Peptides against a protein of PDB entry 6B4J. Designs and how they scored, part 27

Target 1, 315 residues: chain A of PDB entry 6B4J
Amino acid sequence: DITMQWYQQLQDASMQCVLTFEGLTNSKDSQAKKIKMDLQKAATIPVSQISTIAGSKLKEIFDKIHSLLSGKPVQSGGRSVSVTLNPQGLDFVQYKLAEKFVKQGEEEVASHHEAAFPIAVVASGIWELHPRVGDLILAHLHKKCPYSVPFYPTFKEGMALEDYQRMLGYQVKDSKVEQQDNFLKRMSGMIRLYAAIIQLRWPYGNRQEIHPHGLNHGWRWLAQILNMEPLSDVTATLLFDFLEVCGNALMKQYQVQFWKMLILIKEDYFPRIEAITSSGQMGSFIRLKQFLEKCLQHKDIPVPKGFLTSSFWRS

## One batch from the design tools (peptide; aimed at target 1 L215 N216 R220 M261)

Design b1_p16_1_s3 (made by RFdiffusion4, then SolubleMPNN; from b1_p16_1, 8 letters changed)
Fold by OpenDDE base, seed 1:
Structure b1_p16_1_s3 (fold): chain B 315 residues (1-315), chain A 16 residues (1-16)
Amino acid sequence: as target 1 above (315 residues)
Amino acid sequence: MEELKKLLEESLKLTD
């Protein structure tokens, strides 16, 4: 399966990256520990500062991240920090930056759906300039949310139940599995972030270049989902999240072909979701139903709430 | 289902 090969390739690249900076992360040297912490803060704090407030602030954050990745010194925690402080500094920063973007999907976007857009446009712009960061974003995303690939992890003989639950994307702490509502909330945030990334371009970059991971991957994702058996509650939830965030962009890009796909979702795939939906899980199902019916009736997908406007970039 | 996948992939190629 080409999709699973791609998944594995990204996981292998991520694992190799971790091995590359293991010397920095495992060092007992006080100076190395200090450098590690400074680099980690320099990589992650700017991402946490991303907000919907002003385009000018977003540009400053982008420039800071790009400067750090370019080997330039940046101010972090009142100190000058550079990836050149350690031979493994760049690999470490790229990994931690990518991890933080996905974590913002998992946490911030999960709680505030509109936050997907400013985070995604920075991630997309950084990915355009630093392809390795993009690959690591995918690796982190796929590991935390296999449904973003998409695939459904299978239980293997001899596997511990907790390990299987983690493979499915659940958090397991002190032998307690995460509640389904919290799980779906986190998965929703990550899918929404992904759906935003594939459609957004950094407005101050070279717009003549092809998007490094564009809407064609959105089409691929939908095609793969539709060729899989639906998973109870999960498929209805994430399909809605995805279409709500990037459906308008897909509609504009693929026109008639998008509508053919949406009809296939409604007429062929939706009954399959219904067949596996219990009475207690009808919320996500009904939400998807209403969304599909409204979009087909109006022959339009609305622009998602929080989409970045020209006025945002002038602020 | 495999036919659906092929249809969607072909549709993508025709649009690009």
Scores: peptide ipSAE 0.033, ipTM 0.733, DockQ to the pose 0.396
OpenDDE base, seeds 2, 3, 4, 5: peptide ipSAE 0.029, 0.032, 0.030, 0.029; ipTM 0.701, 0.724, 0.696, 0.703; seeds 4, 5 fail the geometry check

Design b1_p16_1_s4 (made by RFdiffusion4, then SolubleMPNN; from b1_p16_1, 8 letters changed)
Fold by OpenDDE base, seed 5:
Structure b1_p16_1_s4 (fold): chain B 315 residues (1-315), chain A 16 residues (1-16)
Amino acid sequence: as target 1 above (315 residues)
Amino acid sequence: MEKFKKLLEESLKLTD
């Protein structure tokens, strides 16, 4: 399975990255610990500052992240910080930055769907300039949300239940699995972030080049989902999230093919979702149904709420 | 519709 091979390759690359900076992370030296913490803050704080407030502020954040990744000193916590402070500094920062982008999908986007767009446009722009960060974003995303690949992890003989739950993307703490609603909320946030990344380009970059991970991956994702048996509640939820965020972009890009796909979802895939939907899960199913029916009726997919406009970039 | 499903499957191979 080519999709699973790709998944595994990204996970392997991520693991190798962790091994590369293990000396920095495991150091008992006080100076090394200080450098580690400074680098971690320099990588993650700017991402947490991303907001829908102003395009100018977003540009400042982008420039700071790019400067850090380029080996330039940046101000963080009142100190000058550079990846050159340690031989493993760049690898560490790339990993932590990528992790933080995915975490913002998991947390911020999960709670505020409109936050997907400013986070995604920064992530896309950084990915264009720093491809390794993009690969690490995918690795973190795929590990936390296997449905972003997509695949549904299977229980294997001899596997611990907790390990299976973690593979499915659940958080398990003190032998307690998270509630289904919280799980779906986190998965939704990550899918929405991904759907935003694949359609957005940093406006101050070289947009003549092909997107490093563009809408063709959105088409691939949909194709893969539709070729899989639906998973109860999960498929209906995430399919809606994905289409709400990137459906307009897919419509513009793929035109007639996109509409054929929506018809296929409505006429062929919906009965399969319905067959596995319990009465308690009907909300997600109905939401998807109503969305698709409205879109097909009007022959239009609305621009998602929070989509960045020209006025945002002038602010 | 079945033809389109096949096209989606083929498109998947091309985009991976």
Scores: peptide ipSAE 0.037, ipTM 0.741, DockQ to the pose 0.383
OpenDDE base, seeds 1, 2, 3, 4: peptide ipSAE 0.031, 0.031, 0.033, 0.031; ipTM 0.714, 0.710, 0.725, 0.709; seed 4 fails the geometry check

Design b1_p16_2 (made by RFdiffusion4)
Pose (drawn by RFdiffusion4):
Structure b1_p16_2 (pose): chain A 315 residues (1-315), chain P 16 residues (1-16)
Amino acid sequence: as target 1 above (315 residues)
Amino acid sequence: STEELEELANFPLEPP
């Protein structure tokens, strides 16, 4: 409940932000759409540019967003644009910027697991300088993936199925329901991004402040889900690509206590899945063992493939 | 198993 109460605080706090700019979106004038068009354009593209080439140019995207959020003018396609044009624009850009980070994790990181880090450092940096943006990231991240909270949505009695699948985060339309394969990845990329944000810190600016969403939330995540019964395919999958990304940082921080948590899922939580999962979906549960059978004996959890090296920063 | 899980759930966390 402590979590579910905190879960609601962010959700209805985001709905307050959906209404604070109410009128900027619900506007049909020509100029009214041009403004709404140029802001969401110059605020959601720099996030899409976030590449793995170098941290040298990764700073440009960070600065371009810091200037845009802090009110300074920003060079866009054609003429420069700024938030000072409209008082509602700031509380609007922060909304659309937050969704883009989760969206970039939704599409890109789900397919390309390594791009989770160059995106997360810009997000873990922008979270410091502007905490309001972070709560909005925790807002969108949580609804599109309630498994990141983590809370498994229970079945509410007397309701149709298509109503329930939408609560699980499946993308559904009038007649189309998102397959399970093309769904499972959209959740992987989301918590792989979440597992990266909590361990990374923006290097530049020399800040003595602390990580806004510390690595502590990585411990509670593993603990909060390992105490409850696992879902068949979702848990064994998400439980793996979270440890692959953040298992190295947790091993250093909570040295022995983290290993205890691992020798538990080996002999106490693995059986909790072997029966729950049918023979047609053991694919996820198998990768989870192949991951631990090594890590437990190697006394090490490999650093996540795609970690930003020193070469990436200087270069 | 239940006691070990409760110990982990109640474990005091430190800042990194």

Design b1_p16_2_s1 (made by RFdiffusion4, then SolubleMPNN; from b1_p16_2 with T2K A9L E14T P15Q)
Fold by OpenDDE base, seed 2:
Structure b1_p16_2_s1 (fold): chain B 315 residues (1-315), chain A 16 residues (1-16)
Amino acid sequence: as target 1 above (315 residues)
Amino acid sequence: SKEELEELLNFPLTQP
């Protein structure tokens, strides 16, 4: 399976990255520990500062992240920080930055869906300039949300139930599995972030170049979902999240072919979702139904709430 | 048909 090979390649690259900076991570030297903490803060704090408030502030954050990844010194915590402070500094920063972008999907976007767009446009712009960060974003995303690949992890003989639950994307703490609503909320945030990344380009970059991970991957995601048996509650939830965020962009890009896909979803795939939906899961099902019916009736998919306008970039 | 579905699913991947 080409999709599973791609998944595994990204996971292997991520693991190799961790091994590369292990010396920095495991160092007992006080100076190395200080450098590690400074680099971690420099990589993650700017991402946490991303907001829907002003385009000018978003540009400052982008420029700071790009400067750090380019080996330039940046101010963080009142200190000058550079990836050149340690031979493993760049690999460490790229990994932690990518991890933080996915965490913002898992946490911030999960709670505030409109936050997907400013985070995604920065992530897309950084990915264009730093492809390794993009690969690491995918690796982190795929590990936390296998449905972003998409695939459904299988229980293997001899596997602990908790390990299987973690593979499915659940958090397990003190032998307690995460509640379904919280799980779906986190998965929704990550899918929404992904759906935003694949459609957005940093407006101050070279937009004539091909998107490093564009809408063709959105089509691939839909195609793969449709070739899978639906999973109870999960498929209806994430399919809605994906289409709400990037459906308008896919419609504009693929036009007639996109509408054929949407009809296929409604007429063929939707009944399969219905067949596995319990009475307690009707909320996600009804939401998807209403969305599909409205889009097909109007022959339009609305621009998602929080989409960045020209007025945002002038602020 | 199966072929039509495959064509639809592969559409963006086959475009230059």
Scores: peptide ipSAE 0.160, ipTM 0.785, DockQ to the pose 0.405
OpenDDE base, seeds 1, 3, 4, 5: peptide ipSAE 0.068, 0.133, 0.112, 0.084; ipTM 0.751, 0.777, 0.705, 0.757

Design b1_p16_2_s2 (made by RFdiffusion4, then SolubleMPNN; from b1_p16_2, 6 letters changed)
Fold by OpenDDE base, seed 4:
Structure b1_p16_2_s2 (fold): chain B 315 residues (1-315), chain A 16 residues (1-16)
Amino acid sequence: as target 1 above (315 residues)
Amino acid sequence: TKELLEELLNFPLKPA
């Protein structure tokens, strides 16, 4: 399966990255520990500062991240920090930055859906300039949310139940599995972030270049989902999240083809979701139903709440 | 490509 090969290649690259900076992460030297902490803060704090407030602030954050990845010194925690402070510094920063973007999907976007757009536009712009960060974003995303690939992890003989639960994207702490509502909330945040990334370009970049991971991957994702058996509650939730965030962009890009896809979803796939939906899961089902019906009736998908406008970039 | 997108759209649904 080409999709599974792609998944595995990204995971292998991510694992290799971790091995590359192991010397920095495992060092007992006080200076190395300090450098590690400074680099980690320099990579992650700017991402946490991303907000919907002003385009100018977002540009400052972008420039800081790009400067760091370019080997330039940046101010972090009152100190000058550079990836050149350690031979493994760049690999470490790329990994931690990518991890932090996905974590913002998992946490911030999960709680505040509109936060997807400013995070995604920075991630997209950084990906354009630093392809390795993009690959690592995918690796982290795929590992935490296999439904973003998409694929459904399978239980293998001899596997521990907890390991299987983690493969499915659940958090397991102290032998307690995460509640389904919290799981779906995190998955929703990551899918929404992904759906935003594939449609957004950094406005100050070279927009003549092809998007490094554009809307064609959104089409691919939908096609793959439709060719999979639906999962109870999961499919209805994530399909809604995806379409709410990137449906308008897909509609504008693919026009008649998009509407054929949406009809296919409503007529062929939606009944399959209905067949596996229990009475306790009707919320996600009804939300998807109402969304599809409204979109088909109006022949329009609304621009998602939080979409960045020209006025945002002038602020 | 447009052709690839059409192929993906026309890809048969897996039988349940």
Scores: peptide ipSAE 0.031, ipTM 0.666, DockQ to the pose 0.101
OpenDDE base, seeds 1, 2, 3, 5: peptide ipSAE 0.029, 0.029, 0.030, 0.028; ipTM 0.710, 0.683, 0.689, 0.713

Design b1_p16_2_s3 (made by RFdiffusion4, then SolubleMPNN; from b1_p16_2, 7 letters changed)
Fold by OpenDDE base, seed 3:
Structure b1_p16_2_s3 (fold): chain B 315 residues (1-315), chain A 16 residues (1-16)
Amino acid sequence: as target 1 above (315 residues)
Amino acid sequence: TKEKLQELLNFPLQQP
């Protein structure tokens, strides 16, 4: 399976990255620990500062992240920090930065859907300049949300239930699995972030180049989802999240072909979702239904709330 | 339906 090979390659690359900077992370040396903490803060704090407030602030954040990844010193926590402070510094920063982007999907976007766009445009722009960060974003995303690949992890003989739950993307703490609503909320945030990344280009970059992970991957995602049996509540939720965020972009890009896809979703796939939807899961089902019906009726998919406008970039 | 689905799935692969 090509999709599973791709998934595994990204996970292997991520694992290799961790091994590469293990010396930095496992060091007991006080200076190495300080460098690690400084690098971690330098990589993650700018991402946490991303907001919907002003395009100028977003540019400052982008420039800071790019400078850090380029080996330039940046100010963090009142100190000058550079990846050159340790031979493993760049790998560590790339990994932590990618991890933080996905975490913002999992947390910030999950709570505030509009936050997907400013986070995604920075992530996309950084990915364009630093492909390894992009691969690591995918690796982190796929690990936390296998539905972003997409695939459904299977229970294997001899596997612990908790390990299977974790593979499905659930958080398990003290032998307690997270509630389904919290799980879906986190998955939604990550899918929304992904859907935003694949459509957005950093406006101050070389836009003549092809998007490093563009809308063709969005089409692939939809295609793969439709080839899979629906999962109760999960499929309806994430399909809605994906289409709400990138449906307008897909419509503009693929036009008639996209509408054929949407009709196929409504006529062939949606009944399969309905068949596995319990009375307690009707919320996600109804939301997807209403969205699809409205889009088909109006022959339009609305621009998502929080989409970055020209006025945002002038602020 | 299956054929139509496969056609749609392959569509982006056919675009340069």
Scores: peptide ipSAE 0.188, ipTM 0.819, DockQ to the pose 0.471
OpenDDE base, seeds 1, 2, 4, 5: peptide ipSAE 0.187, 0.107, 0.187, 0.152; ipTM 0.819, 0.789, 0.818, 0.806

Design b1_p16_2_s4 (made by RFdiffusion4, then SolubleMPNN; from b1_p16_2, 5 letters changed)
Fold by OpenDDE base, seed 5:
Structure b1_p16_2_s4 (fold): chain B 315 residues (1-315), chain A 16 residues (1-16)
Amino acid sequence: as target 1 above (315 residues)
Amino acid sequence: SEKELQELLNFPLQPP
């Protein structure tokens, strides 16, 4: 399976990255610990500062992240910080930065869907300049949300239930599994972030190049979902999240072919979702159905709420 | 048809 091979390759690369900076992370030296903490803050704080407030602030955040990844010193916590302070500093920063982008999907975007766009445009722009960060974003995303690949992890003989739950993307703490609503909320946030990344380009970059992970991956994701059996509540939820965020962009890019796909979802895939939907889960199904019916009736998919406009970049 | 479905699903992945 090509999809599973790709998944595994990204996970292997991520694991290799962790091994590369293990010396920095496991060091007992006080100076190394200080460097680690400074680098971690420098990598993650700018991402947490991303907001919908002003385009100028977003540019400052982008420039700071790019400077850090380029080996330039940046100010963090009142200190000058550089990846050159340790031989493993760049690998560590790239990993932690990518991890933080995905974490903003599962936390910030999960609670505030409009936050997907400013986070995604920074992530896309950084990915364009630093491809390794993009691969690590995918690796973190795929690990936390296998539905972003997409695939459904299978229970293997001898596997602990908790390990299987974690593979499915659930948080398990003190032998307590995360509630389904919280799980779906986090998965929704990550899917929405992904759907935003694949359509957005950093406006101050070289737009002549192809998007490093563009809308063709959105089509691939839809195609793969449609070739899978639907999962109760999960498929209806995430398919809606994905289409609400990137449906307009896919419509503009693929036009007639995309409308054929939406018709296929409505006519062929909906009955399969309905067949596995319990009465208590009808909310997600109905929401998806109403969205698609409205889009097909109007022959239009609305621009998602929170989409960045020219006025945002002038602020 | 199944063929038409597969063609649709592979559409952007096929070089023009």
Scores: peptide ipSAE 0.263, ipTM 0.817, DockQ to the pose 0.375
OpenDDE base, seeds 1, 2, 3, 4: peptide ipSAE 0.056, 0.262, 0.261, 0.151; ipTM 0.746, 0.822, 0.814, 0.720

Design b1_p16_3 (made by RFdiffusion4)
Pose (drawn by RFdiffusion4):
Structure b1_p16_3 (pose): chain A 315 residues (1-315), chain P 16 residues (1-16)
Amino acid sequence: as target 1 above (315 residues)
Amino acid sequence: SAEFQELLEEAEELSE
């Protein structure tokens, strides 16, 4: 409940932001759409540019967003644009910027697991400088993936199925329902991004402040889901690609206490899945063991493939 | 189950 109450605080807080700019979106004038067009454009593209080439150019995207959010003018395609054009634009750009980070994790990180870090550092940085943006990231991240909260949505009695699948985060239209394969990845990329944000810190600017969403939320996440019965395919999958990304940082921080949590899922939580999962979906549960049978005996959890090296920063 | 509950309680007590 402490979590479910905190879960609602962010959600209805985001709905307050959906209404604070109400009128900027619900506007049909020519100029009214041009403004709504140029802001969302110059605010959601720099996030899409976030690459793995170098941290040298990764700063440009960070500065370009810091200037845009802090009110300064920003060079866009054609003429320069700024938020000072409209008072509602700031509380609007912060909304669309937040969704893009989760959306970049939704599509890109789900397919390319390594791009989770170069995106997360810019987000873990922008979260420091502007905390309001972070709560909005925790807002979108949580609804699109309630498994990141983590809370498994229960079945409310007397309701149709297509109504329930949408609560689980499946993308559904009039007649189309998102397959399970093309769904499972959209959740992986989301918590792989979440597992990266909590362990990374923006290096530049020399800030003595603390990480806005500390690694502590990584411990509670593993603990909060390992105390409850696992879902068949969702848990064994999400439980793996979270440890592969953030298992190295947690091992250093909570040295022995983290290992105790691992020798538990080995002998107490693995049986909790072998019966729950049918023979047609043991694929996830198998990768989870192949991941731990090594890590437990190697006394090490490999650093996540795609971690930003020193060479990446200087270069 | 008890060990999981203790870990969850420890997780609620942790801070940075």

Design b1_p16_3_s1 (made by RFdiffusion4, then SolubleMPNN; from b1_p16_3, 8 letters changed; failed a check: too like the target's own chain)
Amino acid sequence: MEKFKQLLEEALLLTE

Design b1_p16_3_s2 (made by RFdiffusion4, then SolubleMPNN; from b1_p16_3, 6 letters changed)
Fold by OpenDDE base, seed 4:
Structure b1_p16_3_s2 (fold): chain B 315 residues (1-315), chain A 16 residues (1-16)
Amino acid sequence: as target 1 above (315 residues)
Amino acid sequence: MEKFQELLEEALRLTE
């Protein structure tokens, strides 16, 4: 399975990255600890500052992240910080930055769907300039949300239940599994972020270059999902999230082919979702149904709320 | 474009 090989390759790369900067993370030296903390803050704080307020502020954040990744000193916490402060500094920062982007999907986007777009455009732009960060974003995303690959983890003989639950994307703390609603909320946030990343380009970059992980991956994702049996509640939720965020972009890009896909979803795949949907899960089902019906009726998918406009970039 | 068509066709086959 090519998809699973891709998944595993990304996970292996991520693990190798962790091993590479282990010296920095495990150091008992006071100076190394200080550097680690400074680098971690420098990598993550700018991402947390991303907002829908102004394009100019977003550009400043982007420039700061790019500068850091480029080996230039940046101001963080009142100190000058550079990845050159430690041989493992760059690897560490790339890993933590990627992790933070996914975390923003998991937390911020989960709670505020419109936040997907400013986060995604920065992530996309950074990915374009720093491909390794992009790979690490995927690795983190895939690990936390296997449905973004997509694949459904399977229980294997001898596996602990908690480990299986974690593989499915659930958080397990103190032997307590996360509630389904919280789980779906986090998964939704990550899928929405992903759907935004694949369609957005940083407007101040070289637009002549191909998107490093563009809409073709969205098309692939849909195709793969449709080739899989639906999961109760999960499929209806995430399919809606994905289409709401990137459906308009897919429509514009693939035109007639997109509508054929949408009809396929409505006529063939949707009944399969219905068949496995319980009365307690009707919310996600109904939401998807209404979305599909509206889109097919109007022959249009609306631009998602929070989509960045020219006006945003002039602010 | 051909690759995308193949993906669509693959998806369509699963509805047969």
Scores: peptide ipSAE 0.041, ipTM 0.688, DockQ to the pose 0.126
OpenDDE base, seeds 1, 2, 3, 5: peptide ipSAE 0.038, 0.038, 0.041, 0.038; ipTM 0.744, 0.684, 0.756, 0.741; seed 3 fails the geometry check

Design b1_p16_3_s3 (made by RFdiffusion4, then SolubleMPNN; from b1_p16_3, 8 letters changed)
Fold by OpenDDE base, seed 3:
Structure b1_p16_3_s3 (fold): chain B 315 residues (1-315), chain A 16 residues (1-16)
Amino acid sequence: as target 1 above (315 residues)
Amino acid sequence: MEKFKKLLEEALKLTE
């Protein structure tokens, strides 16, 4: 399976990255520990500062992240920080930065859907300049949200239930699995972030280049989802999230092909979702239904709320 | 399901 091979390759690369900077992370030396913390803050704080407030501020954040990844010193926590402070600094920063982007999907976007766009455009722009960060974003995303691949992890003989739950993307703490609503909320945030990344280009970059992970991957994702048996509540939720965020972009890109796909979803796939939807899960089902019906009726998918406009970039 | 398989094949071509 090509998709699973791709998934595994990304996970292997991510694991190798962790091994590469293990010396930095495991060091008991006070200076190394300080450097680690400084680098971690330098990598993650700018991402947390991303907001929908002003394009100019977003540019400043982007420039800071790019500078850090380029080996230039940046100010963080009142100190000058550079990846050159340690031989493993760049690998560490790339990993932590990628992790933070996904975490913002998991947390910030999950709570505020509109936040997907400013986060995604920065991530996309950084990915364009630093492909390794992009690969690591995917690795982190796939690990936390296997549905972004997409695949459904299977229970294997001898596997602990908790491990299986974690593989599915659930958080398990003190032998307690998270509630389904919280799980879906986190998954939604990550899918929305992904859907935003694949359609956005950093406006101040070389836009003549091909998107490093563009809408073709969105098309692939949809195709893969549709070729899978629906999962109760999960499929309806994430399919809606994905289409709400990038449906307009897919419509513009693939035109007639997109509408054929949407009709197929409504007529052939949606009944399969309905068949596995319980009365307690009708919310996600109804939401998807209404969305599909509205889009098909109007022959249009609205621009998602929070989509970055020219006005945003002039602010 | 043939319809879904076709979509998958088309998607794979787009990603190659």
Scores: peptide ipSAE 0.031, ipTM 0.714, DockQ to the pose 0.726
OpenDDE base, seeds 1, 2, 4, 5: peptide ipSAE 0.030, 0.030, 0.029, 0.030; ipTM 0.708, 0.711, 0.695, 0.713

Design b1_p16_3_s4 (made by RFdiffusion4, then SolubleMPNN; from b1_p16_3, 7 letters changed)
Fold by OpenDDE base, seed 4:
Structure b1_p16_3_s4 (fold): chain B 315 residues (1-315), chain A 16 residues (1-16)
Amino acid sequence: as target 1 above (315 residues)
Amino acid sequence: DEEFKKLLEEALKLTE
């Protein structure tokens, strides 16, 4: 399975990255600890500052992240911070930065769907300049949300229930599994962020280059989802999230082929979702139904709320 | 479904 091989390769790369900077993370030296904390803050704080307020501010954040990844000193917490402060500094920063992007999907986008776009455009732009960060974003995303691959983890004999739950993307703390609504909310946020990343390009980069992880991956994702049996509540939720965020872009890119896909979803796949939907899960089902019907009726998919316009970049 | 197969094939080509 090519998809699973890809998944595993990314996970292996991520694990190798962690091993590479283990010296930095496990050091008992006070100076090393200080460097670690400074690098962590320098990597993550700018991402947390991403907002929908102004394009100029977003550019400043992007420039700061790019500078850090480029080995230039940046100001963080009133101190000059550089990845050159430690041999493992760059690997550590790349890992933490990627982790933070996914975390923003998991938290910020989950709560505020429109936040997907400014976060995604920065992530996309950084990915273009720093491919390793992109791979690590995927690794983190896939681990937290296997449905972004997509695949459905299976229970294996001898596996602990908690481990299986974690593989499915649930948070398990003190032997308590996350509530389904919170789980779906987090998954939604991550899928929405992913759907935004694949369609956005940093406007100040070299636009002549191919998107490092573009809409073709969106097409692949849809095709793969449709080739899988639906999962109760999850598939309806995430399919809606994905289409709401990147459906317009897919429509523009693939035109007639996209509409064929959408018809296939409605006529073939949607009944399969319905068949596994319980009365308690009708919310997600109805939402998807209404979305599909509206889009097909109007022969249009609306531009998602929060989509960045030219006016945003002039602010 | 032949149409579905075609779409999948197209998707694969787009990702290669």
Scores: peptide ipSAE 0.039, ipTM 0.773, DockQ to the pose 0.601
OpenDDE base, seeds 1, 2, 3, 5: peptide ipSAE 0.034, 0.033, 0.035, 0.037; ipTM 0.744, 0.722, 0.734, 0.742

